Peptides against a protein of PDB entry 3C66. Designs and how they scored, part 29

Target 1, 189 residues: chain A of PDB entry 3C66
Amino acid sequence: KSWANLFEKNDFFFRYKFYLEITAYTRGSDEQHLKWSGLVESKVRLLVMKLEVLAGIKIAHPFTKPFESSYCCPTEDDYEMIQDKYGSHKTETALNALKLVTDENKEEESIKDAPKAYLSTMYIGLDFNIENKKEKVDIHIPCTEFVNLCRSFNEDYGDHKVFNLALRFVKGYDLPDEVFDENEKRPSK

## One batch from the design tools (peptide; made by RFdiffusion4, then SolubleMPNN)

Design b1_p11_6_s4 (from b1_p11_6, 6 letters changed)
Fold by OpenDDE base, seed 5:
Structure b1_p11_6_s4 (fold): chain B 189 residues (1-189), chain A 11 residues (1-11)
Amino acid sequence: as target 1 above (189 residues)
Amino acid sequence: MARIENTIIDL
């Protein structure tokens, strides 16, 4: 069975109790975002390799497809709000204050030429070695190395007004709604 | 600033 067949969407977001979300943000053009997100995505495998060797991590499995979204983002404060609220079911409802760009609305005059924030999110499912009597696992080092690797690739990616990168540890019950189909029940605690 | 959130995982 190919590795790809192990990660059907329907089971992936129920398989793990814990996920690492990697979100590339761009407040700029779609072309800027495509380059930035494509770079981030190309490096995810290196992060997985660094996570897998941590004594507390039993498994780190990436979901193979990014989740793509974009919002009308008129202000820098809106961009900060997106980065603060995105990636958790508890907080994502705050994003309803912004206009989500869809295939249906992208050609509307009020949306077409509006400043946009683009989001590409990769997920890594995590299983932990609880038997090692470790109450805590620190993933800060591999996450920091990953961020530095992505941002150091091009000088332009140092501009935090345009390009951002977030790594968020999330419990399965707190995953964003975007990962579930309309007929799927969110994992309970 | 890079956002790295909840890197210390309590199991």
Scores: peptide ipSAE 0.428, ipTM 0.919, DockQ to the pose 0.807
Fold by OpenDDE base, seed 2:
Structure b1_p11_6_s4 (fold): chain B 189 residues (1-189), chain A 11 residues (1-11)
Amino acid sequence: as target 1 above (189 residues)
Amino acid sequence: MARIENTIIDL
């Protein structure tokens, strides 16, 4: 299969058993988020390179497009909840308690001027060298280095009230619904 | 702190 087919949305989220999700969070302006998410996205390739050299990782393939979402986020507790619940199918239903900002509702007075949390999520598909023994692969070091790289770029990104970054290892059956089209069936366990 | 979750992968 050509490398081109790897980047078709439909094949990417079915191809791997495991994914690394990289989510940039911003509770602030769209402009703040654009800068933060753009920075994070620009560094994903460095994370991929660090993952590929780890023992037990055969392939680390980034999906080329971020997934974008935003929520009305009136409180810090709501922002913590978003960061806790987002990125897993098991927990994402908790986000239904918040108002998702859509193209259809963004002009509503109650939404337009509301405090917002913005999310940009990048996905890396992971393939592992399965040797006959249960091998543990620890990706903590490259993930920590990546976080430090992103956070150190600008002092403003040290403000955890505004800017956050999450790296979550997720199984393909537990990917958020956003990665699947309406006609796509979620991978089974 | 950044959230880094489930970085130990049991294969």
Scores: peptide ipSAE 0.426, ipTM 0.919, DockQ to the pose 0.873
Fold by OpenDDE base, seed 1:
Structure b1_p11_6_s4 (fold): chain B 189 residues (1-189), chain A 11 residues (1-11)
Amino acid sequence: as target 1 above (189 residues)
Amino acid sequence: MARIENTIIDL
């Protein structure tokens, strides 16, 4: 049982050419984030089911674990920047302007008491039926239904100053660095 | 705002 889970992690981010990233953002407390991200995570299976029935989607496989991160987020502009820059290797370097919260620094006074943005990211690997090189697949409907489902669960989740949700389609070569181990080479174009 | 990005996939 333990060995199967190790093999599933190592190949997941190399197995597909395309991924859907689902990121729950919270600018607030850790408790607020736990509730919000937990809700979003609990609904990912419904999004997978909706993706699997779309014409042109062969497989939609969720990665079983979220990626968790948090940043010191003093301003609303910083929170918008996080949401704009996160989730792509091309843009994630802009996040270096913010203080990443780590186990090593979380007890520093300047970090402990600072406003934070929390991020929980789920990944769905996508395989497509490439019969005809000209077929477009539109995933907008199931993504919109998913967002509406998450946001409608509690009125508090309508506060975009605190709670946000992003769905981003990315290519495997543009996945964030967080999904690769230090010894893993990023997929080529 | 909810962000839904790049929903049209060109294969």
Scores: peptide ipSAE 0.430, ipTM 0.921, DockQ to the pose 0.851
Fold by OpenDDE base, seed 4:
Structure b1_p11_6_s4 (fold): chain B 189 residues (1-189), chain A 11 residues (1-11)
Amino acid sequence: as target 1 above (189 residues)
Amino acid sequence: MARIENTIIDL
């Protein structure tokens, strides 16, 4: 099957039991975020290659489109909260305490000039090799190497007050609501 | 610090 058939959103988020979420965070300008997220996205293929060679991983397939969101983020505590709560259905409801920036509200004076946190999230679907009776697979090394690769690209990306990067392993039933259409039912446990 | 969460996967 061509890689192209894996890029239909609807099939991708139901296809795997497990996903790795890669979120680039920026508390700053849209331009800063575009550079940072674009860099992170450009490196995802290298992470995939490193995941695929792990003895416990049978398949690592990236979803090619990022999910974009932004929040009004007046404080560093709000920025930490976003990074803590985003990326899991169990915790994402806490983000309702923040003002989501939408196309409908972005021109409101209270939003336009507000400090913002920008989020770009990439997903990797994971299929594991069950045959090797490996009860556990550790993906920490390739994830750490990926983070280091992104952060070392520019010294400015070392500023954790502005630029952050999160890698979160989630089960398909705990994916954020953003990955499903309104008519789609979340995968069961 | 970068956030790397749940990297030990129990299958």
Scores: peptide ipSAE 0.428, ipTM 0.920, DockQ to the pose 0.819

Design b1_p11_7_s1 (from b1_p11_7, 6 letters changed)
Fold by OpenDDE base, seed 2:
Structure b1_p11_7_s1 (fold): chain B 189 residues (1-189), chain A 11 residues (1-11)
Amino acid sequence: as target 1 above (189 residues)
Amino acid sequence: MEEWKLSPPLS
């Protein structure tokens, strides 16, 4: 398959059994989020390079476009809930308790000036060289190094009340609904 | 492989 086909949405999220999600969170301004997410996104290639050299990883392919969402986030508890529940189909329904900001509602008085949490999520499709299901590839080291790299870039990004970064290893059948079009069926187990 | 989530280390 051509390189171009790897970055087609419909093919990418069905191609791999495993994905690494990289989510930049910001509870603050859109400007703060743009800077933070932009930094994280700029470093994803370094993570890919570190993943590709692991003996257990055959392929680490980034999806080049971030998925972006924002929620009304009036409390710190709501922000913690977003960070806990986002990134998995099993848990994302809990986010329905929060108001998703959309183009249709963003100008509503109750939303416009409300505190917001912004999310930008990058995906890496993973193919493993594991012969046995019992074999484990430890990706925690490169992932931790990536988080440290992003967090240490600016002292302001040390404020976890505003800026957060999470990496989640997920199976294709447990990808968030946002990665699929309305007419697409999520991968089976 | 199992699902896991990595959060930033607490400083």
Scores: peptide ipSAE 0.040, ipTM 0.699, DockQ to the pose 0.607; fails the geometry check
Fold by OpenDDE base, seed 3:
Structure b1_p11_7_s1 (fold): chain B 189 residues (1-189), chain A 11 residues (1-11)
Amino acid sequence: as target 1 above (189 residues)
Amino acid sequence: MEEWKLSPPLS
């Protein structure tokens, strides 16, 4: 199959056993989030290039589109909870305690003027070339370099109360529900 | 591979 076919949603989230999730978080304005997430997204290609040259990585393919979500986020503790629970099927149900902002509810008085956390998530599918099952691939270095690159772009992005960036290594069976359609069954363990 | 998360980078 051509490389282009790997960017189709239905093929992408079933194609790999492992994914790297890159989530930009903003507790602030939509404008702040647009700038922050746009910066992060613009640098994902550099991370892919750094991953591809690792001896244990055979393939690192980015999904072409971000996943966007926003929650009413009245407290800093709620913002920490979002960052802890998001990005894993086993933990994402905890987010049901927060109000998800949708096109249907965004104009409600209780939602419109509420503090919000915005999320933009990019996915990289990973195929590993491990000769020995005891070998571990350390992706910490390129991931750390990526975070530092994004955070150092503007001093405002150093404010962890507003801007956050998380990278999560996840197995295909533990991907968030957002990546699957209602009729799609998530991969098995 | 083990599951892990970086936010910020782990020491």
Scores: peptide ipSAE 0.038, ipTM 0.695, DockQ to the pose 0.426
Fold by OpenDDE base, seed 1:
Structure b1_p11_7_s1 (fold): chain B 189 residues (1-189), chain A 11 residues (1-11)
Amino acid sequence: as target 1 above (189 residues)
Amino acid sequence: MEEWKLSPPLS
């Protein structure tokens, strides 16, 4: 039975205290993003496998669906800002300075032909073994290996002006607003 | 920049 069927959106973002957020960024064409994000998404299962074997990790469960967003991104500074501010409730309000591309506005002349940053975000819920308080869980190693695996797949993915990949360790109360429905209350601290 | 915003290892 694929683990994919275990997680309905309904409680996934409330089940864990900690999440690993994986975001593929592309400042370029939709085609470039589809290739890049598709590659990253295809490798997430390998990251999960590497996390599950760490002694300090009790559970590593991926959410099966990516979150997709795109912004008008006229400058490199805007692209850096997106990468800095995205993926945390504390900082995501800074993205309001940029135009979010929506189904309602995508055909507007000012948006249609504008430079864009595309984002695809995957989530892994994490539960840690608390009993061995002394064992520092170093998730840095499997995360670094994952980034290297994705970046090394094609030489084009080495261009940081176009393609980026970020992994963020996030607490449940600091998840982006996009993961919650309008009627859902954000987890408390 | 690959911003490893890895939170410091939970000590």
Scores: peptide ipSAE 0.036, ipTM 0.676, DockQ to the pose 0.111
Fold by OpenDDE base, seed 4:
Structure b1_p11_7_s1 (fold): chain B 189 residues (1-189), chain A 11 residues (1-11)
Amino acid sequence: as target 1 above (189 residues)
Amino acid sequence: MEEWKLSPPLS
Protein backbone atom coordinates (compact mmCIF):
# COMPACT_ATOMS: atom_id res chain seq x y z
CA LYS B 1 0.00 0.00 0.00
CA SER B 2 1.36 3.42 -0.93
CA TRP B 3 2.24 6.06 1.67
CA ALA B 4 -0.60 8.10 0.17
CA ASN B 5 -3.11 5.38 1.05
CA LEU B 6 -1.90 5.32 4.66
CA PHE B 7 -2.14 9.08 4.89
CA GLU B 8 -5.63 9.10 3.42
CA LYS B 9 -6.77 6.56 6.00
CA ASN B 10 -5.31 8.48 8.91
CA ASP B 11 -7.09 11.73 8.07
CA PHE B 12 -10.20 10.33 6.38
CA PHE B 13 -12.54 11.13 9.26
CA PHE B 14 -11.17 14.67 9.49
CA ARG B 15 -11.03 15.39 5.76
CA TYR B 16 -14.72 15.85 5.05
CA LYS B 17 -17.45 17.95 6.62
CA PHE B 18 -20.07 15.35 5.73
CA TYR B 19 -20.18 11.59 5.71
CA LEU B 20 -22.61 8.96 4.55
CA GLU B 21 -22.69 5.94 6.83
CA ILE B 22 -23.86 2.64 5.38
CA THR B 23 -24.67 0.07 8.04
CA ALA B 24 -25.69 -3.49 7.39
CA TYR B 25 -27.48 -5.02 10.37
CA THR B 26 -28.12 -8.70 11.00
CA ARG B 27 -29.98 -10.23 13.91
CA GLY B 28 -29.07 -13.84 13.35
CA SER B 29 -25.97 -15.90 12.74
CA ASP B 30 -22.49 -14.69 11.92
CA GLU B 31 -22.81 -16.57 8.63
CA GLN B 32 -25.97 -14.66 7.74
CA HIS B 33 -24.23 -11.40 8.55
CA LEU B 34 -21.14 -12.28 6.54
CA LYS B 35 -23.28 -12.87 3.46
CA TRP B 36 -25.40 -9.77 3.98
CA SER B 37 -22.62 -7.35 4.87
CA GLY B 38 -20.43 -8.75 2.12
CA LEU B 39 -23.18 -8.07 -0.39
CA VAL B 40 -23.71 -4.51 0.87
CA GLU B 41 -19.99 -3.81 0.85
CA SER B 42 -19.70 -5.15 -2.69
CA LYS B 43 -22.31 -2.61 -3.87
CA VAL B 44 -20.86 0.49 -2.17
CA ARG B 45 -18.83 1.35 -5.27
CA LEU B 46 -22.06 1.54 -7.26
CA LEU B 47 -23.48 3.98 -4.73
CA VAL B 48 -20.31 6.07 -4.94
CA MET B 49 -20.65 6.22 -8.71
CA LYS B 50 -24.26 7.38 -8.37
CA LEU B 51 -23.31 10.02 -5.81
CA GLU B 52 -20.42 11.39 -7.88
CA VAL B 53 -22.70 12.22 -10.80
CA LEU B 54 -25.13 14.24 -8.68
CA ALA B 55 -25.10 17.95 -9.24
CA GLY B 56 -23.47 19.58 -6.24
CA ILE B 57 -21.41 16.57 -5.13
CA LYS B 58 -17.75 17.21 -5.85
CA ILE B 59 -16.34 14.13 -4.14
CA ALA B 60 -17.75 10.88 -2.83
CA HIS B 61 -14.83 9.01 -1.31
CA PRO B 62 -15.39 5.59 0.30
CA PHE B 63 -13.36 4.46 3.27
CA THR B 64 -11.78 1.15 2.38
CA LYS B 65 -12.60 -0.91 5.48
CA PRO B 66 -15.83 -1.63 7.32
CA PHE B 67 -16.23 -1.11 11.03
CA GLU B 68 -17.48 -4.28 12.69
CA SER B 69 -19.40 -4.60 15.94
CA SER B 70 -21.88 -6.93 17.55
CA TYR B 71 -24.24 -6.70 20.51
CA CYS B 72 -26.21 -9.13 22.56
CA CYS B 73 -29.69 -8.56 21.20
CA PRO B 74 -32.29 -10.61 23.07
CA THR B 75 -35.38 -8.78 21.74
CA GLU B 76 -36.70 -7.15 18.61
CA ASP B 77 -36.97 -3.91 20.58
CA ASP B 78 -33.26 -4.08 21.29
CA TYR B 79 -32.63 -4.55 17.59
CA GLU B 80 -34.74 -1.51 16.75
CA MET B 81 -32.90 0.47 19.42
CA ILE B 82 -29.53 -0.47 17.92
CA GLN B 83 -30.70 0.66 14.49
CA ASP B 84 -32.04 3.91 15.95
CA LYS B 85 -29.08 4.84 18.12
CA TYR B 86 -26.06 3.59 16.18
CA GLY B 87 -24.14 5.83 13.81
CA SER B 88 -24.27 9.16 15.66
CA HIS B 89 -22.17 10.41 18.53
CA LYS B 90 -25.28 12.14 19.90
CA THR B 91 -27.16 8.88 20.32
CA GLU B 92 -24.57 6.10 20.53
CA THR B 93 -24.37 6.30 24.34
CA ALA B 94 -27.75 4.56 24.42
CA LEU B 95 -25.96 1.44 23.14
CA ASN B 96 -24.23 1.21 26.52
CA ALA B 97 -27.43 -0.41 27.77
CA LEU B 98 -26.56 -3.44 25.61
CA LYS B 99 -23.71 -5.87 25.99
CA LEU B 100 -21.07 -5.24 23.36
CA VAL B 101 -19.50 -8.47 22.18
CA THR B 102 -15.72 -8.31 22.32
CA ASP B 103 -12.88 -10.74 21.80
CA GLU B 104 -12.50 -10.81 25.58
CA ASN B 105 -16.10 -11.71 26.39
CA LYS B 106 -17.34 -13.66 23.33
CA GLU B 107 -16.67 -17.03 24.98
CA GLU B 108 -18.64 -16.22 28.13
CA GLU B 109 -21.65 -18.53 28.41
CA SER B 110 -24.07 -15.62 28.74
CA ILE B 111 -22.76 -14.11 25.49
CA LYS B 112 -21.73 -17.11 23.39
CA ASP B 113 -25.22 -18.52 22.99
CA ALA B 114 -27.10 -15.22 23.20
CA PRO B 115 -28.97 -13.76 20.23
CA LYS B 116 -26.78 -11.17 18.55
CA ALA B 117 -27.06 -8.20 16.28
CA TYR B 118 -24.11 -7.79 13.95
CA LEU B 119 -23.17 -4.46 12.40
CA SER B 120 -20.91 -3.65 9.49
CA THR B 121 -20.51 0.04 8.70
CA MET B 122 -18.98 1.63 5.63
CA TYR B 123 -18.25 5.34 5.34
CA ILE B 124 -18.29 7.70 2.38
CA GLY B 125 -16.76 11.13 2.74
CA LEU B 126 -18.71 13.81 0.89
CA ASP B 127 -17.56 17.15 -0.47
CA PHE B 128 -20.22 19.42 -1.91
CA ASN B 129 -19.64 21.90 -4.68
CA ILE B 130 -21.13 25.15 -3.40
CA GLU B 131 -20.87 26.92 -6.75
CA ASN B 132 -23.10 24.36 -8.42
CA LYS B 133 -25.73 24.42 -5.66
CA LYS B 134 -28.32 25.70 -8.08
CA GLU B 135 -30.45 22.78 -6.99
CA LYS B 136 -30.76 21.08 -3.65
CA VAL B 137 -28.67 17.94 -3.59
CA ASP B 138 -31.02 15.06 -2.87
CA ILE B 139 -28.97 12.05 -1.92
CA HIS B 140 -32.13 10.10 -1.04
CA ILE B 141 -32.55 8.98 -4.65
CA PRO B 142 -29.24 7.14 -5.06
CA CYS B 143 -29.44 5.94 -1.46
CA THR B 144 -32.91 4.45 -1.98
CA GLU B 145 -31.76 2.81 -5.18
CA PHE B 146 -28.83 1.34 -3.28
CA VAL B 147 -31.02 -0.11 -0.54
CA ASN B 148 -33.39 -1.57 -3.11
CA LEU B 149 -30.47 -3.07 -4.99
CA CYS B 150 -29.12 -4.76 -1.87
CA ARG B 151 -32.47 -6.01 -0.60
CA SER B 152 -33.59 -7.32 -3.98
CA PHE B 153 -30.48 -9.46 -4.40
CA ASN B 154 -31.97 -12.28 -2.34
CA GLU B 155 -35.53 -12.75 -1.14
CA ASP B 156 -34.25 -13.55 2.37
CA TYR B 157 -32.91 -10.00 2.66
CA GLY B 158 -36.50 -8.75 2.62
CA ASP B 159 -36.91 -10.06 6.18
CA HIS B 160 -36.56 -6.90 8.25
CA LYS B 161 -36.55 -8.98 11.44
CA VAL B 162 -33.17 -10.34 10.43
CA PHE B 163 -31.61 -8.08 7.80
CA ASN B 164 -31.55 -4.31 7.81
CA LEU B 165 -29.70 -1.61 5.95
CA ALA B 166 -29.45 1.99 7.06
CA LEU B 167 -27.85 4.99 5.43
CA ARG B 168 -27.13 7.95 7.67
CA PHE B 169 -25.95 11.38 6.64
CA VAL B 170 -23.78 12.82 9.41
CA LYS B 171 -21.43 15.70 9.99
CA GLY B 172 -17.84 14.96 10.93
CA TYR B 173 -18.34 16.15 14.50
CA ASP B 174 -21.18 13.64 14.94
CA LEU B 175 -19.34 10.55 13.69
CA PRO B 176 -19.37 7.57 16.07
CA ASP B 177 -16.45 7.23 18.48
CA GLU B 178 -15.35 4.03 16.71
CA VAL B 179 -13.87 6.00 13.81
CA PHE B 180 -11.39 7.87 16.02
CA ASP B 181 -8.34 6.57 17.80
CA GLU B 182 -8.02 7.18 21.55
CA ASN B 183 -5.53 9.96 20.92
CA GLU B 184 -7.62 11.69 18.25
CA LYS B 185 -9.78 14.67 19.04
CA ARG B 186 -13.23 14.66 17.51
CA PRO B 187 -13.73 17.37 14.86
CA SER B 188 -15.32 20.57 16.14
CA LYS B 189 -18.66 21.91 14.95
CA MET A 1 -36.24 -1.31 8.11
CA GLU A 2 -34.69 1.00 5.58
CA GLU A 3 -33.70 3.95 7.70
CA TRP A 4 -32.71 7.18 6.07
CA LYS A 5 -31.32 9.24 8.88
CA LEU A 6 -30.23 12.71 7.97
CA SER A 7 -28.37 14.33 10.84
CA PRO A 8 -28.82 17.16 10.34
CA PRO A 9 -31.71 16.92 7.89
CA LEU A 10 -30.79 17.89 4.34
CA SER A 11 -34.20 19.58 3.97
Scores: peptide ipSAE 0.036, ipTM 0.696, DockQ to the pose 0.106

Design b1_p11_7_s2 (from b1_p11_7, 6 letters changed)
Fold by OpenDDE base, seed 3:
Structure b1_p11_7_s2 (fold): chain B 189 residues (1-189), chain A 11 residues (1-11)
Amino acid sequence: as target 1 above (189 residues)
Amino acid sequence: MEEWKLSPKLS
């Protein structure tokens, strides 16, 4: 990573109090995931545009690079657990029960041919207008429209056993550990 | 805002 890219990453995950996480999940092949995640990623800019026009949102700033991970996922229950627990520091420790696929272990026979769940996560930093704090900003509509846009692209993406898409609103102090380098301290409450 | 998760199905 260039020094500039590292600096941009460090500043991004400390700059905002709130983030929207967009995670594409695939329980299947790497090829299936590449197509699905690539589609989702290609549409994020449209979601940003829809968020920016909301009266309560001052800034919606996308982070340009996805975070990629994969787990051995032998059962549907494991896949549901991944989707429930991923994307929050409070809950991500539950994922330690699953085998994370790494460059070091991916060629092991027990991992190579195992069923996998693939994850690609995009982040949007959010800044809100303080003056109208009385009205909760509802981002449900643009988020639902975004999910429908992604899933309607191909009939195969209607199969929730294989393809999933989750949007999570999180506070900066509850971001997953993956967004911070080992030398970085997560934001305080 | 409160933390929330959205995983809508295709309409």
Scores: peptide ipSAE 0.034, ipTM 0.707, DockQ to the pose 0.651
Fold by OpenDDE base, seed 4:
Structure b1_p11_7_s2 (fold): chain B 189 residues (1-189), chain A 11 residues (1-11)
Amino acid sequence: as target 1 above (189 residues)
Amino acid sequence: MEEWKLSPKLS
């Protein structure tokens, strides 16, 4: 199958049992987020390369497009909540307590001038070698190296009040609703 | 904040 067919959204999020979510968070300006998320996205290929060489990983396949969202984020606690709850179907309902910024509401005065948290999420589909299932695959090392690489690129990215980067290992049935179309049924356990 | 959501370990 051509690489092109693997990048179709509908097939990608049903293809793998496991996904690595990479979310860049910014509580600040859109410009700050664009720089930060752009950096993170530019480094995802390096993470993929590091994952692919792990003996327990058969495939590490990135989805090419980020998922983007933003929330009104008036407090630091709200920002922490976003970072805690986002990226899992089990917990994402907690985000309903926050105002999602949409194209329809972004020009409302209460939203336009509000502090915002911006999110850009990249996905890597993971296939593991069955023969090595007896051996624990530890992706912590390459993931930590990736975070360090992104954070060390600019000193400003060390400010956790503004810039955050989270990697989440998620099962396909626990992917956020954002990855599925309204007519798509979530993968079963 | 922890950079990791859920354990990046598969057993």
Scores: peptide ipSAE 0.032, ipTM 0.699, DockQ to the pose 0.128
Fold by OpenDDE base, seed 5:
Structure b1_p11_7_s2 (fold): chain B 189 residues (1-189), chain A 11 residues (1-11)
Amino acid sequence: as target 1 above (189 residues)
Amino acid sequence: MEEWKLSPKLS
């Protein structure tokens, strides 16, 4: 059974208290993003395997479908802002200053010709072994190794002006709105 | 655990 058949979307984002978000960013063409995000997505399984062997992690469960979004991104500052604000409910409202590309508006001339930032986000649900509360689980090592693996795959992926990769550790109540349906109430604290 | 972001640069 594919992982997609194990959990409905709604159950996944309510199941865990903690999530690791993996976002591939591309300021460039759709083709560039497809190659970059596809590479990152292909390596997520390796990260999961490295997380699962950590003594403090009980479960590392990837959500199988990426979340795709794109923004009109005319400046480098806008691109930095996207990377800073995206991935947390507390900060994502700042992205409302940018034009989100949608199926409804993508054909507008002002959007077609605009520079774009593309985002592809993968989620990993995390369950920790509570009994060892004293042991700080350091996920930085496997996360850093993962980023280095992705960026070293092709020299072009070293260009931070075009290609970025961020990992964010987020609490379930602070997940972005995109993971919930319109009729769903986000988890409380 | 607090929220954290990791964006390592290649060394």
Scores: peptide ipSAE 0.032, ipTM 0.700, DockQ to the pose 0.617
Fold by OpenDDE base, seed 1:
Structure b1_p11_7_s2 (fold): chain B 189 residues (1-189), chain A 11 residues (1-11)
Amino acid sequence: as target 1 above (189 residues)
Amino acid sequence: MEEWKLSPKLS
């Protein structure tokens, strides 16, 4: 059975207390984003493998599909705001100040030719071996190695004005609204 | 901007 069949969307975002969010950001063309996000997505499996071998991690399960969004992003400050506010339920409402690009509005003149920030987000569900309370689980090492691996692939990906990569450790109750269906209740604290 | 939004260290 392929990894793809292991996790139906239906319970993945309720199954774990902790998630690692991996977001590729691009302020540029859709072509630039496709190359960047495609690279990042192709490396996620290597990050999972590095997480699974950590003594404090019982389970590291990737969600198989990226979440994709784009915003009208007129300024560098808007791009910084997107990177700061995205990926947490506590802060994502700040993104309402920007125009979300949708299938319904993408052909509007004010949106079609506007500067855009593209986002592709991958999720890893994490279960920790709590019984060994004494060992600090440091996921910083494999995460840093992952970022370095992605950024070093092409010199162009060193341009932080265009390409960004963020990893966020998030609790299930603080996941973005985009991961839940309209009929689903957000996990409690 | 720090590529880490939250310290991935569990204490």
Scores: peptide ipSAE 0.031, ipTM 0.695, DockQ to the pose 0.130

Design b1_p11_7_s3 (from b1_p11_7, 6 letters changed)
Fold by OpenDDE base, seed 5:
Structure b1_p11_7_s3 (fold): chain B 189 residues (1-189), chain A 11 residues (1-11)
Amino acid sequence: as target 1 above (189 residues)
Amino acid sequence: MEEWRLSPPLS
């Protein structure tokens, strides 16, 4: 059974208290993003395997579908802002200052020809072994190894002006709005 | 618990 058959979207984002967000960013062409995000997505399974063997992690379950978004991104500062603000409900409202590209507006002349930042985000639900409350689970090592693996695959992916990769540890109540349907209430604290 | 974000070091 594919992972897509194991969890409905709605159940996945309510099931865990903690999530790891993996976002591939590209400020460039759609083709560049497709290659970069496709590479990152193809390696997520390796990260999951490394997380699962950590003593403090009981479960690491990836959500199978990436979340795709794109913004008009005229400046490098805008690109940095996207990377800083995206991935948390607390900060994502700052992205409202940028033009979100949608199916409805993508053909507008001002959007069609604009520089864009593309985002592809993968989610991993995490369940921790609470019994050993004293053991700090250090996910930094496998996460760093994952980033290095992706970045080292092609020399072009070393260009931080174009290609970026961020991993964010987020609580379920602080997940971005994109993961919930319009009629769904986000998890409470 | 603080939000942990791994940004690759901007070398």
Scores: peptide ipSAE 0.036, ipTM 0.684, DockQ to the pose 0.558
Fold by OpenDDE base, seed 2:
Structure b1_p11_7_s3 (fold): chain B 189 residues (1-189), chain A 11 residues (1-11)
Amino acid sequence: as target 1 above (189 residues)
Amino acid sequence: MEEWRLSPPLS
């Protein structure tokens, strides 16, 4: 199977039991988000390389396309809620309390000038070596190094009121709905 | 399914 086939959306989110989600958050302008998310995305390949060399990781495959979303985010509490609830099917329904910005509604007066939180999410599919089941695969180190790398790139990215970066380990059955098409059935446990 | 207890989400 060509490498190109591995990055086809159609089976990527069904192929692995485990995924690492990398979400760049920005509560600010679209320009701020573009710079921040672009930086994060540019570094994902380095994280993949660090994951691939870990004992117990057989495969770390990035999905090359980010998932983009934005919400009306009038308060800091709303921004904290987004960061807490996003990235898991179990919790993402809490985001329904916020107004999702869409192409259809972005020009509405109540949305156009509202404070927004922007999200860009990258996914890495993970396959583990079963033989090393007894060895705890600690992805914390490479993930922490990745966060530090992104945050240290520019001093402005140290402002957690504006810029955030989260890495979440999720099971395939708990992936957010955004990764599936309307006609796709979520993976079972 | 062995629960890979990976570290909590990093924020």
Scores: peptide ipSAE 0.031, ipTM 0.702, DockQ to the pose 0.202
Fold by OpenDDE base, seed 3:
Structure b1_p11_7_s3 (fold): chain B 189 residues (1-189), chain A 11 residues (1-11)
Amino acid sequence: as target 1 above (189 residues)
Amino acid sequence: MEEWRLSPPLS
């Protein structure tokens, strides 16, 4: 199948058993988030290249579009909770305790001027060469190098109170609801 | 069980 077919949303989140989620978090302004997320997104191709050369990785395919969301985030504890709970179907329901910012509510006085956490998430589909189920693939090194690359770009990105970057390995059945349309059934275990 | 050494979440 051509690369063009790999970038269709409908097939991407059903095609792989495993995904790497890359989420840029910003508790600050939309401008701060745009700069931070844009930087992270611009470096994803380098991570893909590093993953593809690992023994045991057959395919690392990025989804081309970020998923974006924002929450009212009045406290640092709320920001930590977002980072802990986001990116897994098992835990994402905890985010219902926070106000999701939408196009319909963004102009409400209680939301407009509220502190916000912004999220931009990129996905990489992973296929593994497992001849023997005993082989362990460790993606820690390339992922750590990626985080360090993004964080070192600007001194401001060292402020973990504002800027965060999480890489999460997830199974297809545990992908967040955001990646599926209402008519789509999530993959089974 | 595919024993992938899953990298811990990195932040």
Scores: peptide ipSAE 0.034, ipTM 0.696, DockQ to the pose 0.196
Fold by OpenDDE base, seed 4:
Structure b1_p11_7_s3 (fold): chain B 189 residues (1-189), chain A 11 residues (1-11)
Amino acid sequence: as target 1 above (189 residues)
Amino acid sequence: MEEWRLSPPLS
């Protein structure tokens, strides 16, 4: 099967039991987010390479397109809440307390000039070797190295009030709703 | 389902 067929959204989010979510957060300007998320996205391939060589990982397959969202984020507490709740179906409903910025509402005065949190999320599908299931695959090292790599690229990215980067391991049935189309049924546990 | 104890989310 060509790599191209593996990048079809509908197949990708049903193909794997496990996913690594990489979310770049920015509470600031769209320009700041574009730079930050662009950097993170540019480094995902390095993370994939590091994951693929781990004993017990059979496949680390990146989804090619980021998922992008933004919220009105008037407070630092709201920003922390976004980072805590985003990326899991179990917790994402808490984000309903915030105003999602959409193409339909972005020009509203109350939204246009409001502080925003921007999110760009990349997904890596993970397949593990069954034979090594007894061996705990520690993805912490490559993930930490990835975070450090991104954060160290520019001193400005050390400001956690503005720029954040989270890596979340998620089961397919707990993927955010954003990855599924309205007509798609979420994977079962 | 073997729970891969994946390390806690890195924030």
Scores: peptide ipSAE 0.031, ipTM 0.700, DockQ to the pose 0.184

